# Peptides against a protein of PDB entry 3MAZ, part 70

Target 1, 99 residues: chain A of PDB entry 3MAZ
Amino acid sequence: VLNPMPACFYTVSRKEATEMLQKNPSLGNMILRPGSDSRNYSITIRQEIDIPRIKHYKVMSVGQNYTIELEKPVTLPNLFSVIDYFVKETRGNLRPFIC
Target 2, 99 residues: chain A of PDB entry 3MAZ as posed
Amino acid sequence: VLNPMPACFYTVSRKEATEMLQKNPSLGNMILRPGSDSRNYSITIRQEIDIPRIKHYKVMSVGQNYTIELEKPVTLPNLFSVIDYFVKETRGNLRPFIA

## One batch from the design tools (peptide; made by RFdiffusion4, then SolubleMPNN)

Design b2_p22_2_s4 (from b2_p22_2, 8 letters changed)
Fold by OpenDDE base, seed 5:
Structure b2_p22_2_s4 (fold): chain B 99 residues (1-99), chain A 22 residues (1-22)
Amino acid sequence: as target 1 above (99 residues)
Amino acid sequence: KLREKVETSNDLSLFNELEEAL
């Protein structure tokens, strides 16, 4: 049994996540979803600055922590912290998708 | 042609090529 998950977590595929963000951009632009492996996750974001763009990030389970696969990897204690990192690091540009 | 770009990424830079985070 999993501990409570962030509100922007959805058991959706990469394609479905993209469609969700495209359809209702006012609800947020960031989704957490299952990765291909049992304990890994992915973050999907959608930005509309010049043209619509979709980016996917890997969130790897490492022991009891999670590492966001960035050029400079960031390790955090839980998925809530992962979401918080994306929000704060982008100064609020990224917002969790809440429906 | 305006098409939505999809990519796997490892940086948090803004999509207008403003480097914000790595």
Scores: peptide ipSAE 0.175, ipTM 0.702, DockQ to the pose 0.326; fails the geometry check
Fold by OpenDDE base, seed 1:
Structure b2_p22_2_s4 (fold): chain B 99 residues (1-99), chain A 22 residues (1-22)
Amino acid sequence: as target 1 above (99 residues)
Amino acid sequence: KLREKVETSNDLSLFNELEEAL
């Protein structure tokens, strides 16, 4: 069974995700992509607060939940909630990339 | 040639600072 994925999910590499965000910043600044291991994912963001910065975060599949690898880990029930967390935590600074 | 800063991160500190400024 394959569950639906968030709209900002793309089967791209770290490099490709970076290029996508750089090329069309008006479409969003956050991409969800496959991680190095099966069932795991990565979040790539591009922020332009002072200078352009690219950051990558690990999202680990733990049981039926997902844990964002932060200094203080955050566990959520699904990938949609993961995206929502990044959006709300940054008060809208991060927006899902919709191509 | 200038390059954008790239890093693997485990914090949203910069965004937290932004939120505090709002």
Scores: peptide ipSAE 0.180, ipTM 0.706, DockQ to the pose 0.308
Fold by OpenDDE base, seed 2:
Structure b2_p22_2_s4 (fold): chain B 99 residues (1-99), chain A 22 residues (1-22)
Amino acid sequence: as target 1 above (99 residues)
Amino acid sequence: KLREKVETSNDLSLFNELEEAL
């Protein structure tokens, strides 16, 4: 039985995720989506500080955990924790996109 | 349309800078 996915998970492409975030920024600025490989994912974020900035992060499935591809990789037990990490690390600046 | 910067990233530097500004 598959575990539930985070609310900000959508089966969309990089382009579609970008469009979603651009169209409705009030709904959140972070989307989790399928990666290029079956068990990998990507995080797309959109932040407006000086100009709109869109960044994509790789979330690699490693065993039963997930590793966020950062300069100093961060490994977490599940995708909910991955989302939590982005929220907490940015002190709430990033919020899951809830459509 | 607005100018946007798109990139694949491996850091949260932008947010660190923002955090320092808060």
Scores: peptide ipSAE 0.189, ipTM 0.713, DockQ to the pose 0.321
Fold by OpenDDE base, seed 3:
Structure b2_p22_2_s4 (fold): chain B 99 residues (1-99), chain A 22 residues (1-22)
Amino acid sequence: as target 1 above (99 residues)
Amino acid sequence: KLREKVETSNDLSLFNELEEAL
């Protein structure tokens, strides 16, 4: 049985994710998407502070966990925790894109 | 057409700055 994915997960490319966030910023600013190979993922965010900024983060499958590739890597047990981390660390500035 | 900065990143510095301001 397939495990559920976070609500902000979409099977889209980097380009498509960027377009989604650009067109509907009121729906959220964070998307989880497939990475370059199977079992890896990427987080795409769009922030409008001074100018619109798009950033991409790598989420690597490591054993049964996931590691967010940051200066100080963070390892979490599932993708729901990964999304939660991004939300908490930014005090809600990042919100999952829900459409 | 808006100017946008696009990059692959490994830090949340922009959000940390925002957090500190709040």
Scores: peptide ipSAE 0.191, ipTM 0.711, DockQ to the pose 0.287

Design b2_p22_3_s1 (from b2_p22_3, 11 letters changed)
Fold by OpenDDE base, seed 1:
Structure b2_p22_3_s1 (fold): chain B 99 residues (1-99), chain A 22 residues (1-22)
Amino acid sequence: as target 1 above (99 residues)
Amino acid sequence: SMEEEKRWLLEAAEKIEKLEKE
């Protein structure tokens, strides 16, 4: 049985994710994608606070949890929580990309 | 206000920016 993934998860490369966000900013500005290693992921965002800024984050699988590679790492129980963290931390400015 | 919201967003962005970027 395949567990569901966040709606903004896409099996795309860093480049593709960037292009997706740039092409359709109205659909959201955050994408979860496969990382370079097994069970690891990456988050690509495109925030437009002052000017468009694209950033990429590492989400490392640690045991049954996931750690967002921030200055002060944040460990969460699942990928849905990871997405939720970015949404809540930015008060909704970051939104899952839904196409 | 718009200014307050922007300030908050910038602050939040800074927080999530301080990380090991891919």
Scores: peptide ipSAE 0.259, ipTM 0.778, DockQ to the pose 0.056
Fold by OpenDDE base, seed 5:
Structure b2_p22_3_s1 (fold): chain B 99 residues (1-99), chain A 22 residues (1-22)
Amino acid sequence: as target 1 above (99 residues)
Amino acid sequence: SMEEEKRWLLEAAEKIEKLEKE
């Protein structure tokens, strides 16, 4: 049994996530999706500050926590906190994609 | 201003650009 996931989590591929964000930018610009390995995830964003830019980042499950693989890694207690980090760091410019 | 906001957003984007890409 799986615990509740963030609203922007979708069981989609990298390509599908990209297409979703491009097709419906008004619904948000950030998707959480399964990673290549079990218990790992990826974040796909479509940020349009100057020009549209698609980026994919890894979120690794480490013990009871999750680590965003940054130059200076950030470890958070759950996936909700991971989403919150991206939102707050960009002062709301990144928003979870909600269908 | 809008220009100041855009500048800040670009700086923030540069920061998150340092995330390890999939």
Scores: peptide ipSAE 0.317, ipTM 0.819, DockQ to the pose 0.055
Fold by OpenDDE base, seed 3:
Structure b2_p22_3_s1 (fold): chain B 99 residues (1-99), chain A 22 residues (1-22)
Amino acid sequence: as target 1 above (99 residues)
Amino acid sequence: SMEEEKRWLLEAAEKIEKLEKE
């Protein structure tokens, strides 16, 4: 039995994720998607504070945890926590894309 | 105010930008 995935997880490519966020910004601005390896993921965000900005982050599976590759890497116990991290750091400006 | 909110968001975005690593 597979554990549930965050609601903003979609099996899409970097390009598709970007298009989704650009096409329907009202649905959210953050997507979790598959990475290069089976157990790795990527986060794509589209913030529109001054101008639209697309950014991508690597989320690496390390043991039973996940590490967001940032200047100062952050390790979290699950993907839900990864999403929460981005939400909290931006005080809600980043919101999971829900369609 | 709207200006204050925007300012804070820009600062937060800058933090994320500085920490960004693809």
Scores: peptide ipSAE 0.185, ipTM 0.738, DockQ to the pose 0.056
Fold by OpenDDE base, seed 4:
Structure b2_p22_3_s1 (fold): chain B 99 residues (1-99), chain A 22 residues (1-22)
Amino acid sequence: as target 1 above (99 residues)
Amino acid sequence: SMEEEKRWLLEAAEKIEKLEKE
Protein backbone atom coordinates (compact mmCIF):
# COMPACT_ATOMS: atom_id res chain seq x y z
CA VAL B 1 0.00 0.00 0.00
CA LEU B 2 2.80 2.43 0.93
CA ASN B 3 5.64 2.72 -1.60
CA PRO B 4 9.25 2.50 -0.35
CA MET B 5 11.32 5.62 0.27
CA PRO B 6 14.77 6.35 -1.17
CA ALA B 7 17.62 4.56 0.63
CA CYS B 8 18.99 7.89 1.92
CA PHE B 9 15.73 8.80 3.68
CA TYR B 10 15.91 8.99 7.48
CA THR B 11 13.41 10.29 10.02
CA VAL B 12 15.94 12.69 11.54
CA SER B 13 16.17 16.39 12.33
CA ARG B 14 18.37 18.92 10.54
CA LYS B 15 20.93 18.68 13.35
CA GLU B 16 20.94 14.88 13.40
CA ALA B 17 21.38 14.73 9.61
CA THR B 18 24.38 17.05 9.83
CA GLU B 19 25.96 14.90 12.54
CA MET B 20 25.39 11.70 10.55
CA LEU B 21 27.14 13.15 7.50
CA GLN B 22 30.04 14.46 9.60
CA LYS B 23 30.64 11.19 11.45
CA ASN B 24 30.69 8.91 8.39
CA PRO B 25 31.53 10.88 5.23
CA SER B 26 32.59 7.68 3.43
CA LEU B 27 28.97 6.44 3.46
CA GLY B 28 27.71 9.36 1.37
CA ASN B 29 27.06 13.08 1.65
CA MET B 30 23.31 13.50 1.00
CA ILE B 31 20.32 12.79 3.26
CA LEU B 32 16.57 13.09 2.65
CA ARG B 33 14.54 13.88 5.76
CA PRO B 34 11.06 15.05 6.84
CA GLY B 35 10.28 18.70 6.28
CA SER B 36 8.52 21.16 8.54
CA ASP B 37 5.14 20.10 7.12
CA SER B 38 3.65 16.61 6.88
CA ARG B 39 3.97 16.09 3.11
CA ASN B 40 7.16 18.11 2.60
CA TYR B 41 10.80 17.03 2.79
CA SER B 42 14.30 18.48 3.06
CA ILE B 43 17.66 17.54 1.55
CA THR B 44 20.84 18.00 3.60
CA ILE B 45 24.23 17.79 1.88
CA ARG B 46 27.82 17.95 3.11
CA GLN B 47 30.27 18.74 0.32
CA GLU B 48 33.94 18.49 1.26
CA ILE B 49 36.03 19.81 -1.62
CA ASP B 50 38.12 22.58 -0.07
CA ILE B 51 36.42 22.70 3.33
CA PRO B 52 33.26 21.01 4.64
CA ARG B 53 30.10 22.89 3.65
CA ILE B 54 26.58 22.04 4.83
CA LYS B 55 23.54 23.09 2.78
CA HIS B 56 19.81 22.41 3.02
CA TYR B 57 17.15 22.33 0.31
CA LYS B 58 13.36 22.29 0.51
CA VAL B 59 11.35 19.68 -1.39
CA MET B 60 7.69 20.66 -1.56
CA SER B 61 4.87 18.22 -2.25
CA VAL B 62 2.68 19.66 -5.03
CA GLY B 63 -0.19 17.43 -6.05
CA GLN B 64 1.29 14.11 -7.12
CA ASN B 65 4.73 15.67 -7.79
CA TYR B 66 7.60 17.27 -5.87
CA THR B 67 9.23 20.65 -6.43
CA ILE B 68 12.81 21.41 -5.35
CA GLU B 69 12.97 25.01 -4.18
CA LEU B 70 15.82 26.37 -6.29
CA GLU B 71 16.33 29.71 -8.00
CA LYS B 72 14.70 27.99 -10.95
CA PRO B 73 12.36 25.42 -9.37
CA VAL B 74 12.48 21.84 -10.62
CA THR B 75 9.38 19.63 -10.53
CA LEU B 76 9.76 15.85 -10.51
CA PRO B 77 7.31 12.92 -10.29
CA ASN B 78 8.72 11.23 -7.15
CA LEU B 79 11.38 11.38 -4.43
CA PHE B 80 13.63 8.91 -6.26
CA SER B 81 13.82 11.38 -9.14
CA VAL B 82 14.67 14.15 -6.67
CA ILE B 83 17.68 12.19 -5.40
CA ASP B 84 18.69 11.35 -8.97
CA TYR B 85 18.55 15.03 -9.90
CA PHE B 86 21.09 16.01 -7.23
CA VAL B 87 23.41 13.14 -8.20
CA LYS B 88 23.34 13.89 -11.93
CA GLU B 89 23.50 17.68 -11.61
CA THR B 90 26.74 17.38 -9.61
CA ARG B 91 28.09 14.63 -11.91
CA GLY B 92 28.27 12.21 -8.99
CA ASN B 93 29.81 14.55 -6.43
CA LEU B 94 26.69 14.12 -4.30
CA ARG B 95 25.96 10.53 -3.26
CA PRO B 96 23.08 9.21 -1.13
CA PHE B 97 24.07 8.40 2.45
CA ILE B 98 23.69 4.65 2.97
CA CYS B 99 23.90 3.55 6.61
CA SER A 1 46.24 16.16 -11.58
CA MET A 2 44.86 16.66 -8.10
CA GLU A 3 44.52 20.39 -8.71
CA GLU A 4 42.57 19.80 -11.91
CA GLU A 5 40.26 17.35 -10.13
CA LYS A 6 39.62 19.83 -7.34
CA ARG A 7 38.80 22.57 -9.84
CA TRP A 8 36.38 20.26 -11.62
CA LEU A 9 34.63 19.35 -8.36
CA LEU A 10 34.36 23.01 -7.36
CA GLU A 11 32.75 23.75 -10.71
CA ALA A 12 30.20 20.99 -10.13
CA ALA A 13 29.48 22.26 -6.62
CA GLU A 14 29.11 25.81 -7.90
CA LYS A 15 26.42 24.64 -10.30
CA ILE A 16 24.19 23.57 -7.41
CA GLU A 17 25.06 26.67 -5.41
CA LYS A 18 23.97 28.93 -8.28
CA LEU A 19 20.61 27.15 -8.40
CA GLU A 20 20.14 27.18 -4.62
CA LYS A 21 17.42 29.49 -3.36
CA GLU A 22 18.43 31.62 -0.37
Scores: peptide ipSAE 0.317, ipTM 0.804, DockQ to the pose 0.057

Design b2_p22_3_s2 (from b2_p22_3, 11 letters changed)
Fold by OpenDDE base, seed 2:
Structure b2_p22_3_s2 (fold): chain B 99 residues (1-99), chain A 22 residues (1-22)
Amino acid sequence: as target 1 above (99 residues)
Amino acid sequence: MEEEEKRELIEMAKKIEELEKE
């Protein structure tokens, strides 16, 4: 059984993700993409407050959960929860990129 | 290489909130 991926998941590189976010900011500012290792992912965001800022976060597959690599790691049950976390933590500033 | 801190997300959220209040 294969569960669906979040709508903002794209099989793109770090560079491509950055370009996507820069070219179409109205479509969202957060992309989930494959990480450098199998079963791992990365999230690329483009927050625009004073100036546009591109940042990346590692999302490691650990068992049946996913851990966002932060100084104080955050573990969540699935990728949808990971996306939700970023949306909630930024109080809606981050929105999944939907093209 | 691809790592940020939770604090930055919170700080950004707070900053946005403050800007919206103005």
Scores: peptide ipSAE 0.035, ipTM 0.603, DockQ to the pose 0.499
Fold by OpenDDE base, seed 5:
Structure b2_p22_3_s2 (fold): chain B 99 residues (1-99), chain A 22 residues (1-22)
Amino acid sequence: as target 1 above (99 residues)
Amino acid sequence: MEEEEKRELIEMAKKIEELEKE
């Protein structure tokens, strides 16, 4: 049985996530999606601080936790915490895409 | 958006390293 997933999680491809964010910017700018052929995930964002920029981040399942692959890795207990990290780290600039 | 606020957001955004290149 699957546990609840964050509201911004969608079973979409990298391309589809990009299109979703570009089509409806007012609904949010961050999507969580399944990783390729694994129990991992990816975060896709679209920021418009200066110009529109699409970026992707890898979230790896490690044991019972999740690690956001960064120069200095960040390990969190669940996917909800992962979303929270992106929101807080950008002081609210990133917001989960809700449709 | 004020210039100072823009600067802060840019700095924070840069702390998140982009991965999964095409």
Scores: peptide ipSAE 0.037, ipTM 0.588, DockQ to the pose 0.076
Fold by OpenDDE base, seed 4:
Structure b2_p22_3_s2 (fold): chain B 99 residues (1-99), chain A 22 residues (1-22)
Amino acid sequence: as target 1 above (99 residues)
Amino acid sequence: MEEEEKRELIEMAKKIEELEKE
């Protein structure tokens, strides 16, 4: 079966993504969604270290790769690798939202 | 609206680890 997008990808707005994460925190705390521009995406997270905090990260499509917009940008070959990066860099604190 | 947040992933990981050690 062809799986073109990560399981935590949803065609939702910034607001909808926030609501999804808030309503069902047990299902995960990270969502991949369409960005404001074509071929770009955004990652929305709900991290609960002290109190719940919503944050967003821009994922830019560059050629056949994707660049996560950080102070020190990270370029990866596909969106699956982008999700994996967020999971690994946070030592498992971030988990893809699956419903 | 700007999508990018300032906090780095590495900083988030460090903070989480610090809390777990307490």
Scores: peptide ipSAE 0.038, ipTM 0.615, DockQ to the pose 0.475
Fold by OpenDDE base, seed 3:
Structure b2_p22_3_s2 (fold): chain B 99 residues (1-99), chain A 22 residues (1-22)
Amino acid sequence: as target 1 above (99 residues)
Amino acid sequence: MEEEEKRELIEMAKKIEELEKE
């Protein structure tokens, strides 16, 4: 059974995701998009702490879970949890882009 | 925002490593 995707998921490229976030920062600053492999994804964010900064993170499908590729990897049960992780870890600084 | 709050956000952001590079 295919589960619904997070609201901030868009079938866009790295470049398009960056442009979306820059154009409408009030709508959010985090996008989930397809990775190089159909089984994997990427997270693109635009943080404005000191100056605007664009960053990308790999989200790899591992079995029935997903692992965010970090120095210390974080494994979560689904993509919704992945989005939640980014929101919570930044205490709300990151918010899903909803257009 | 206050400098202390700004420093906290920066510190948290640094814990998230960017791995995708063109």
Scores: peptide ipSAE 0.034, ipTM 0.564, DockQ to the pose 0.052

Design b2_p22_3_s3 (from b2_p22_3, 13 letters changed)
Fold by OpenDDE base, seed 5:
Structure b2_p22_3_s3 (fold): chain B 99 residues (1-99), chain A 22 residues (1-22)
Amino acid sequence: as target 1 above (99 residues)
Amino acid sequence: SEEEEKRDLLEDAKKIAELEAE
């Protein structure tokens, strides 16, 4: 049995994640999903600033931690912290998609 | 693209905050 995952984690593809966020924006705008390689993940977000924009971020498993692939990489101890980071850094603009 | 997926989240957050403050 896999250890508990964040509530916004879904075993969906990039395309499916995009569709989920577009269909029900009221449920949140951030999804954590499997990456192409084992132990790696991707974060898909949908932000409505000027127009709706879908973006994806790589979350790489590095040892016992996870690194968010950004211009200035951020390393965190677990996936829950990764989600928390996205929420805090955007001052709540990003919210985990809960269905 | 791969480069686009590495865009600075902090920069995005700043832009959002600036728009909300308008």
Scores: peptide ipSAE 0.045, ipTM 0.567, DockQ to the pose 0.646; fails the geometry check
Fold by OpenDDE base, seed 4:
Structure b2_p22_3_s3 (fold): chain B 99 residues (1-99), chain A 22 residues (1-22)
Amino acid sequence: as target 1 above (99 residues)
Amino acid sequence: SEEEEKRDLLEDAKKIAELEAE
């Protein structure tokens, strides 16, 4: 049985996602959640390099792909690839929140 | 060193910290 959504996907709000990451940082620092718009999503991260910093990124559903709204947008084939992108680009600094 | 690690992590973070969104 295939899970259609990444393990770090939770049907939570921006606020709740932030609280989850702050409460249990050892479980990971990245959450995928429903976006404000219908078929879109958002990524909430909590990086602790110098000080804890919360950031949010919009993941737009475009056709059969997904585009991470960055200064230089990145388009990927599925949400699993989106999560992988965040992990790889930060060399593992970002890890999916698993509870 | 710790400072080198911090600097590297900040550099890596900058790759995706280009534009925050909703």
Scores: peptide ipSAE 0.038, ipTM 0.605, DockQ to the pose 0.080
Fold by OpenDDE base, seed 3:
Structure b2_p22_3_s3 (fold): chain B 99 residues (1-99), chain A 22 residues (1-22)
Amino acid sequence: as target 1 above (99 residues)
Amino acid sequence: SEEEEKRDLLEDAKKIAELEAE
């Protein structure tokens, strides 16, 4: 069976996502969640490089693709590719939160 | 060293520019 959403997707708010990442850092540091608008999503991350830092990224549904809102936007074919992008670009520093 | 390790992690993180989202 093929899941339609990445394993790190949770129907949680920005606040709840932050709490999840803070509570169990060993389970991962990246969560995909519903955005403020329908069909859009947000990525919440928690990195501990110098001090714990929480950041949020907007993932916009555009046509049949998804665009990560960055200084230089990145468009990908599906949400699985979005997660993969965050993992690869940070050389594994970011890992999907798996409960 | 720990400082060098932190610098490497920071450089990796800089590859993703933050843009606040709801």
Scores: peptide ipSAE 0.110, ipTM 0.677, DockQ to the pose 0.076; fails the geometry check
Fold by OpenDDE base, seed 2:
Structure b2_p22_3_s3 (fold): chain B 99 residues (1-99), chain A 22 residues (1-22)
Amino acid sequence: as target 1 above (99 residues)
Amino acid sequence: SEEEEKRDLLEDAKKIAELEAE
């Protein structure tokens, strides 16, 4: 079965995403969630290198692609690629939260 | 360290996104 959304996608708020990641860090540290506008999304991460750090990133739907609103924007073909980007960019430090 | 490098890679590239995300 092909899921249309990444496994770490949850219909949760910023606050709830933060709580999920804090409560069960062993399940992963990255959540994809709805943005304020339709078809846009946000990524919430919880990295624990020195101390726990919560950060959020905007993922904008642009045409049929998605752009991560970084200083140097990164455009990818789908949300699965967005998740893959975060995993690869951090060399596996970020992992999708699988509940 | 490797962990410090991972942190730097993410933080340096994603600063603006973090500030503007909801």
Scores: peptide ipSAE 0.102, ipTM 0.721, DockQ to the pose 0.080; fails the geometry check

Design b2_p22_3_s4 (from b2_p22_3, 14 letters changed)
Fold by OpenDDE base, seed 4:
Formats: C-alpha cells, structure tokens, sequence
Structure b2_p22_3_s4 (fold): chain B 99 residues (1-99), chain A 22 residues (1-22)
C-alpha cells in the first residue's frame, strides 16, 4: 500500500494551492501537490521577504527518487527529503502549510 | 525557467541570512 505523504501534501490544483497560502499565511507557506503528469509533483510557495511572491517548482519522480527541476537538479530519496530541502535551504523561512 | 527558479531560491536564502544578522 502507499506510504504516508508529507503533512503539507494536498490534492489541490495550482490555483487552489495559491489561494490556500494567501488566505492563511500563518499556517505555513509551502504546499506539495500532484503534478500535471502521472507520478510527478509540484511545490507551491508564498514567500514574504520584501513583498509576497508565489513560485512553483516541479518535482519529478525518477526511479525510486525525486528530482527538483532546477538549472542544477537536486535529487533526493523521498518527498519528505524534498520538503526538508526547501526548509533548510531557506533557513526556516519556508514552512510546510499545516491546515 | 529552470535558471530563474534556482536563482530565486538562492537569492531568497541570502536575503534571509542578511535579515537575521540585523
């Protein structure tokens, strides 16, 4: 059977994810959601440094791992590690959205 | 684009560090 998903995973669209983050910024600013294709996923963030900014990142399932689509791709063993990467890389500015 | 996404992540991280030092 399927393993548990990260707490910030929601079966929502890009638009819905954006609305969730905008309406309740105190609950977190990062959501993991289904991608447009098969086993892929997407990360939507709403980061406030100067002004609120929405960004989306593609997370592709490759074999038993996951790759964040960047100029220099980052490959990680599972979705929990993907979330952890975003948290650590931003030194805690990004936090999983917990509704 | 891939390069824009990577650049943004890195820039965001650096700005956060600067704010924490203040």
Amino acid sequence: as target 1 above (99 residues)
Amino acid sequence: SMEEEKRWLLEAAEKIKELEKK
Scores: peptide ipSAE 0.064, ipTM 0.599, DockQ to the pose 0.616
Fold by OpenDDE base, seed 1:
Structure b2_p22_3_s4 (fold): chain B 99 residues (1-99), chain A 22 residues (1-22)
Amino acid sequence: as target 1 above (99 residues)
Amino acid sequence: SMEEEKRWLLEAAEKIKELEKK
């Protein structure tokens, strides 16, 4: 049985994620994708506040939690919380990419 | 760097907040 994943999760590469966000910005600007290592993930975002800016964040699987790689790491209980963090922190500017 | 990434994310959020106040 496959556990539910956030709607913005796609099994795509960094390049593909970037292209997806650039091609259809109206569908959202945040994608969760597989990381280079097992059980790790990456978040790719494309914000257009002043100019288009693409950033990638590393999400490490630690035990049963997930840690966003930041200077002050943010640890959350699941991937849904990780997505929620990015949405709330940016006051909704970041939205899950729904294809 | 990780610090720059966090700062960028937070700064973006603050800019949005300021725009909403107008």
Scores: peptide ipSAE 0.031, ipTM 0.570, DockQ to the pose 0.631
Fold by OpenDDE base, seed 5:
Structure b2_p22_3_s4 (fold): chain B 99 residues (1-99), chain A 22 residues (1-22)
Amino acid sequence: as target 1 above (99 residues)
Amino acid sequence: SMEEEKRWLLEAAEKIKELEKK
């Protein structure tokens, strides 16, 4: 079965993702995008707490799961769970960019 | 780096908690 991609997935570059988030912050502040490798992805966020901060995180395909590259890596069963993790971890401060 | 990214995420989460308590 072919599964759909998260709504915040866009086939854009790191630079393009950054610009999208900066231009329309009201639409969300998190984008999933393709990585340099065929089965890898990246998450670009623009989180506003004190000032806007942009960060990029690598999401590696590991077997049938996905691992967010952190000092303590987080492994999740699918890309929807990856998005959910970022939302929950920041208590809703991060929201998927919907355009 | 992976360490820097992890630290930033944790810092952001803690700041959010502080805002909720105030």
Scores: peptide ipSAE 0.054, ipTM 0.592, DockQ to the pose 0.670
Fold by OpenDDE base, seed 2:
Structure b2_p22_3_s4 (fold): chain B 99 residues (1-99), chain A 22 residues (1-22)
Amino acid sequence: as target 1 above (99 residues)
Amino acid sequence: SMEEEKRWLLEAAEKIKELEKK
């Protein structure tokens, strides 16, 4: 049976997600977590290029799709596609946190 | 801001590309 949620999904707070990424950077640098609202989510990333940088993105559930809130919003069919988007857009720099 | 987020994401991708070329 396939899991309906990406492997990097964790029921953690913003603070906890940040701590997880900082503590074990070798396990990945992207976490999907519950948002402030029931059907919404947030992405927390720790990207290290020159220095470690923490960023948070809102992922809104819209109908059966999900929209990443950016200047030009990106709508995707599922949360797996959301994760894939972040991986591709950063050319593999972002990787799902697997713990 | 949302615009900064998009810029950062794209900028990060470009930085990685540059490093891979070296």
Scores: peptide ipSAE 0.029, ipTM 0.541, DockQ to the pose 0.616

Design b2_p22_4_s1 (from b2_p22_4, 6 letters changed)
Fold by OpenDDE base, seed 1:
Structure b2_p22_4_s1 (fold): chain B 99 residues (1-99), chain A 22 residues (1-22)
Amino acid sequence: as target 1 above (99 residues)
Amino acid sequence: MEEERLEELREIEERFDKSAFD
């Protein structure tokens, strides 16, 4: 049994995440998924401002924290904070995918 | 007012796009 994870976490591939977001945009536009390396994760988003665009971001496990690989890296204490960061920084444009 | 919101979102998107990976 996994420890508590954000509601938008799914054990899916990049392709599956993309399909989920495209099929049900009303349920949210952000998914947290396993990364290519153990203990690392990826964020897949589908933003529709002018046109729909799928993007992926790295979330690296560093010690007991997590670093979002952005232009200016952001280190946070847990994955819930990582999701919160994406929501707040996009002024609510990004919302966790909940199905 | 809506236009201002859209412009802000476009700027935010541009910033995040720089860090996206393929």
Scores: peptide ipSAE 0.437, ipTM 0.871, DockQ to the pose 0.864
Fold by OpenDDE base, seed 5:
Structure b2_p22_4_s1 (fold): chain B 99 residues (1-99), chain A 22 residues (1-22)
Amino acid sequence: as target 1 above (99 residues)
Amino acid sequence: MEEERLEELREIEERFDKSAFD
């Protein structure tokens, strides 16, 4: 069965993701991208609260779920939920990058 | 932006910053 990916998923490197977010901040500030391992992912964000800051977070595949590597790890059933978590926890400050 | 909102965002950012990887 083929499962769709979140709209902010792009097959790009860390460097490319950073450039995308910096080039078009009006399109969003959060990108989901492949990790070093084919089954893992990374989230790259560009928040501009006080000053622009680029940060990266790990999203690890655990069984049939995904765990966001945070101080208090969060395990979710799919990547859509992962994106939703980042949006919700930041009260909408983070928004998926839609190109 | 409202000051109260800004303070909330700063606190959220600080929390996430702890988990960012190099």
Scores: peptide ipSAE 0.434, ipTM 0.872, DockQ to the pose 0.806
Fold by OpenDDE base, seed 2:
Structure b2_p22_4_s1 (fold): chain B 99 residues (1-99), chain A 22 residues (1-22)
Amino acid sequence: as target 1 above (99 residues)
Amino acid sequence: MEEERLEELREIEERFDKSAFD
């Protein structure tokens, strides 16, 4: 049985995620993908504020929650909340990549 | 986009940049 995943989750590598975001920026600029370990994930973003910039962030599975590895770690109850956090913190500049 | 909005986004981006990993 599979638990629902955010629409911007794709089983892709870092390189593939980067290419997806660069190829179709109008579809969104944030992708959630598998991390190096089974229960961890990574967020890849492509923001175009001044110039296009690709960045990656770690999302660690901790118990039943997820922690975004930021300077001041943020722990949230599910991956949907993780995506929501990035959207809200960037005042809507980051949007889930939907294809 | 007005300058004040752009500056806000730059500040937010800078904050996140500190936590990006290679």
Scores: peptide ipSAE 0.451, ipTM 0.877, DockQ to the pose 0.786
Fold by OpenDDE base, seed 3:
Structure b2_p22_4_s1 (fold): chain B 99 residues (1-99), chain A 22 residues (1-22)
Amino acid sequence: as target 1 above (99 residues)
Amino acid sequence: MEEERLEELREIEERFDKSAFD
């Protein structure tokens, strides 16, 4: 009875997400995972420009929308849009991790 | 990767880094 989730969503911990990205960088470098609260999420990325860097971002559930906790918060209607935002903002450098 | 593209990615990375949480 759950709505479809983005392909890069995995029910994993921060540590597990980091390991997934490090072990298989060719499969993508961005994972969406459960946050500390049931309706919140976190994005974990492994960007390799100069050197590999692991970073985490908060995606907060606000009403029926989601807000990415960035310097200038971005509110979007669904998690698919959240993933799309990260892909577009990085001009394709970030790609959803597809196992 | 060309120098120009690399620099662009560095700028984008820096922007996102400011919002990363521990």
Scores: peptide ipSAE 0.435, ipTM 0.873, DockQ to the pose 0.766

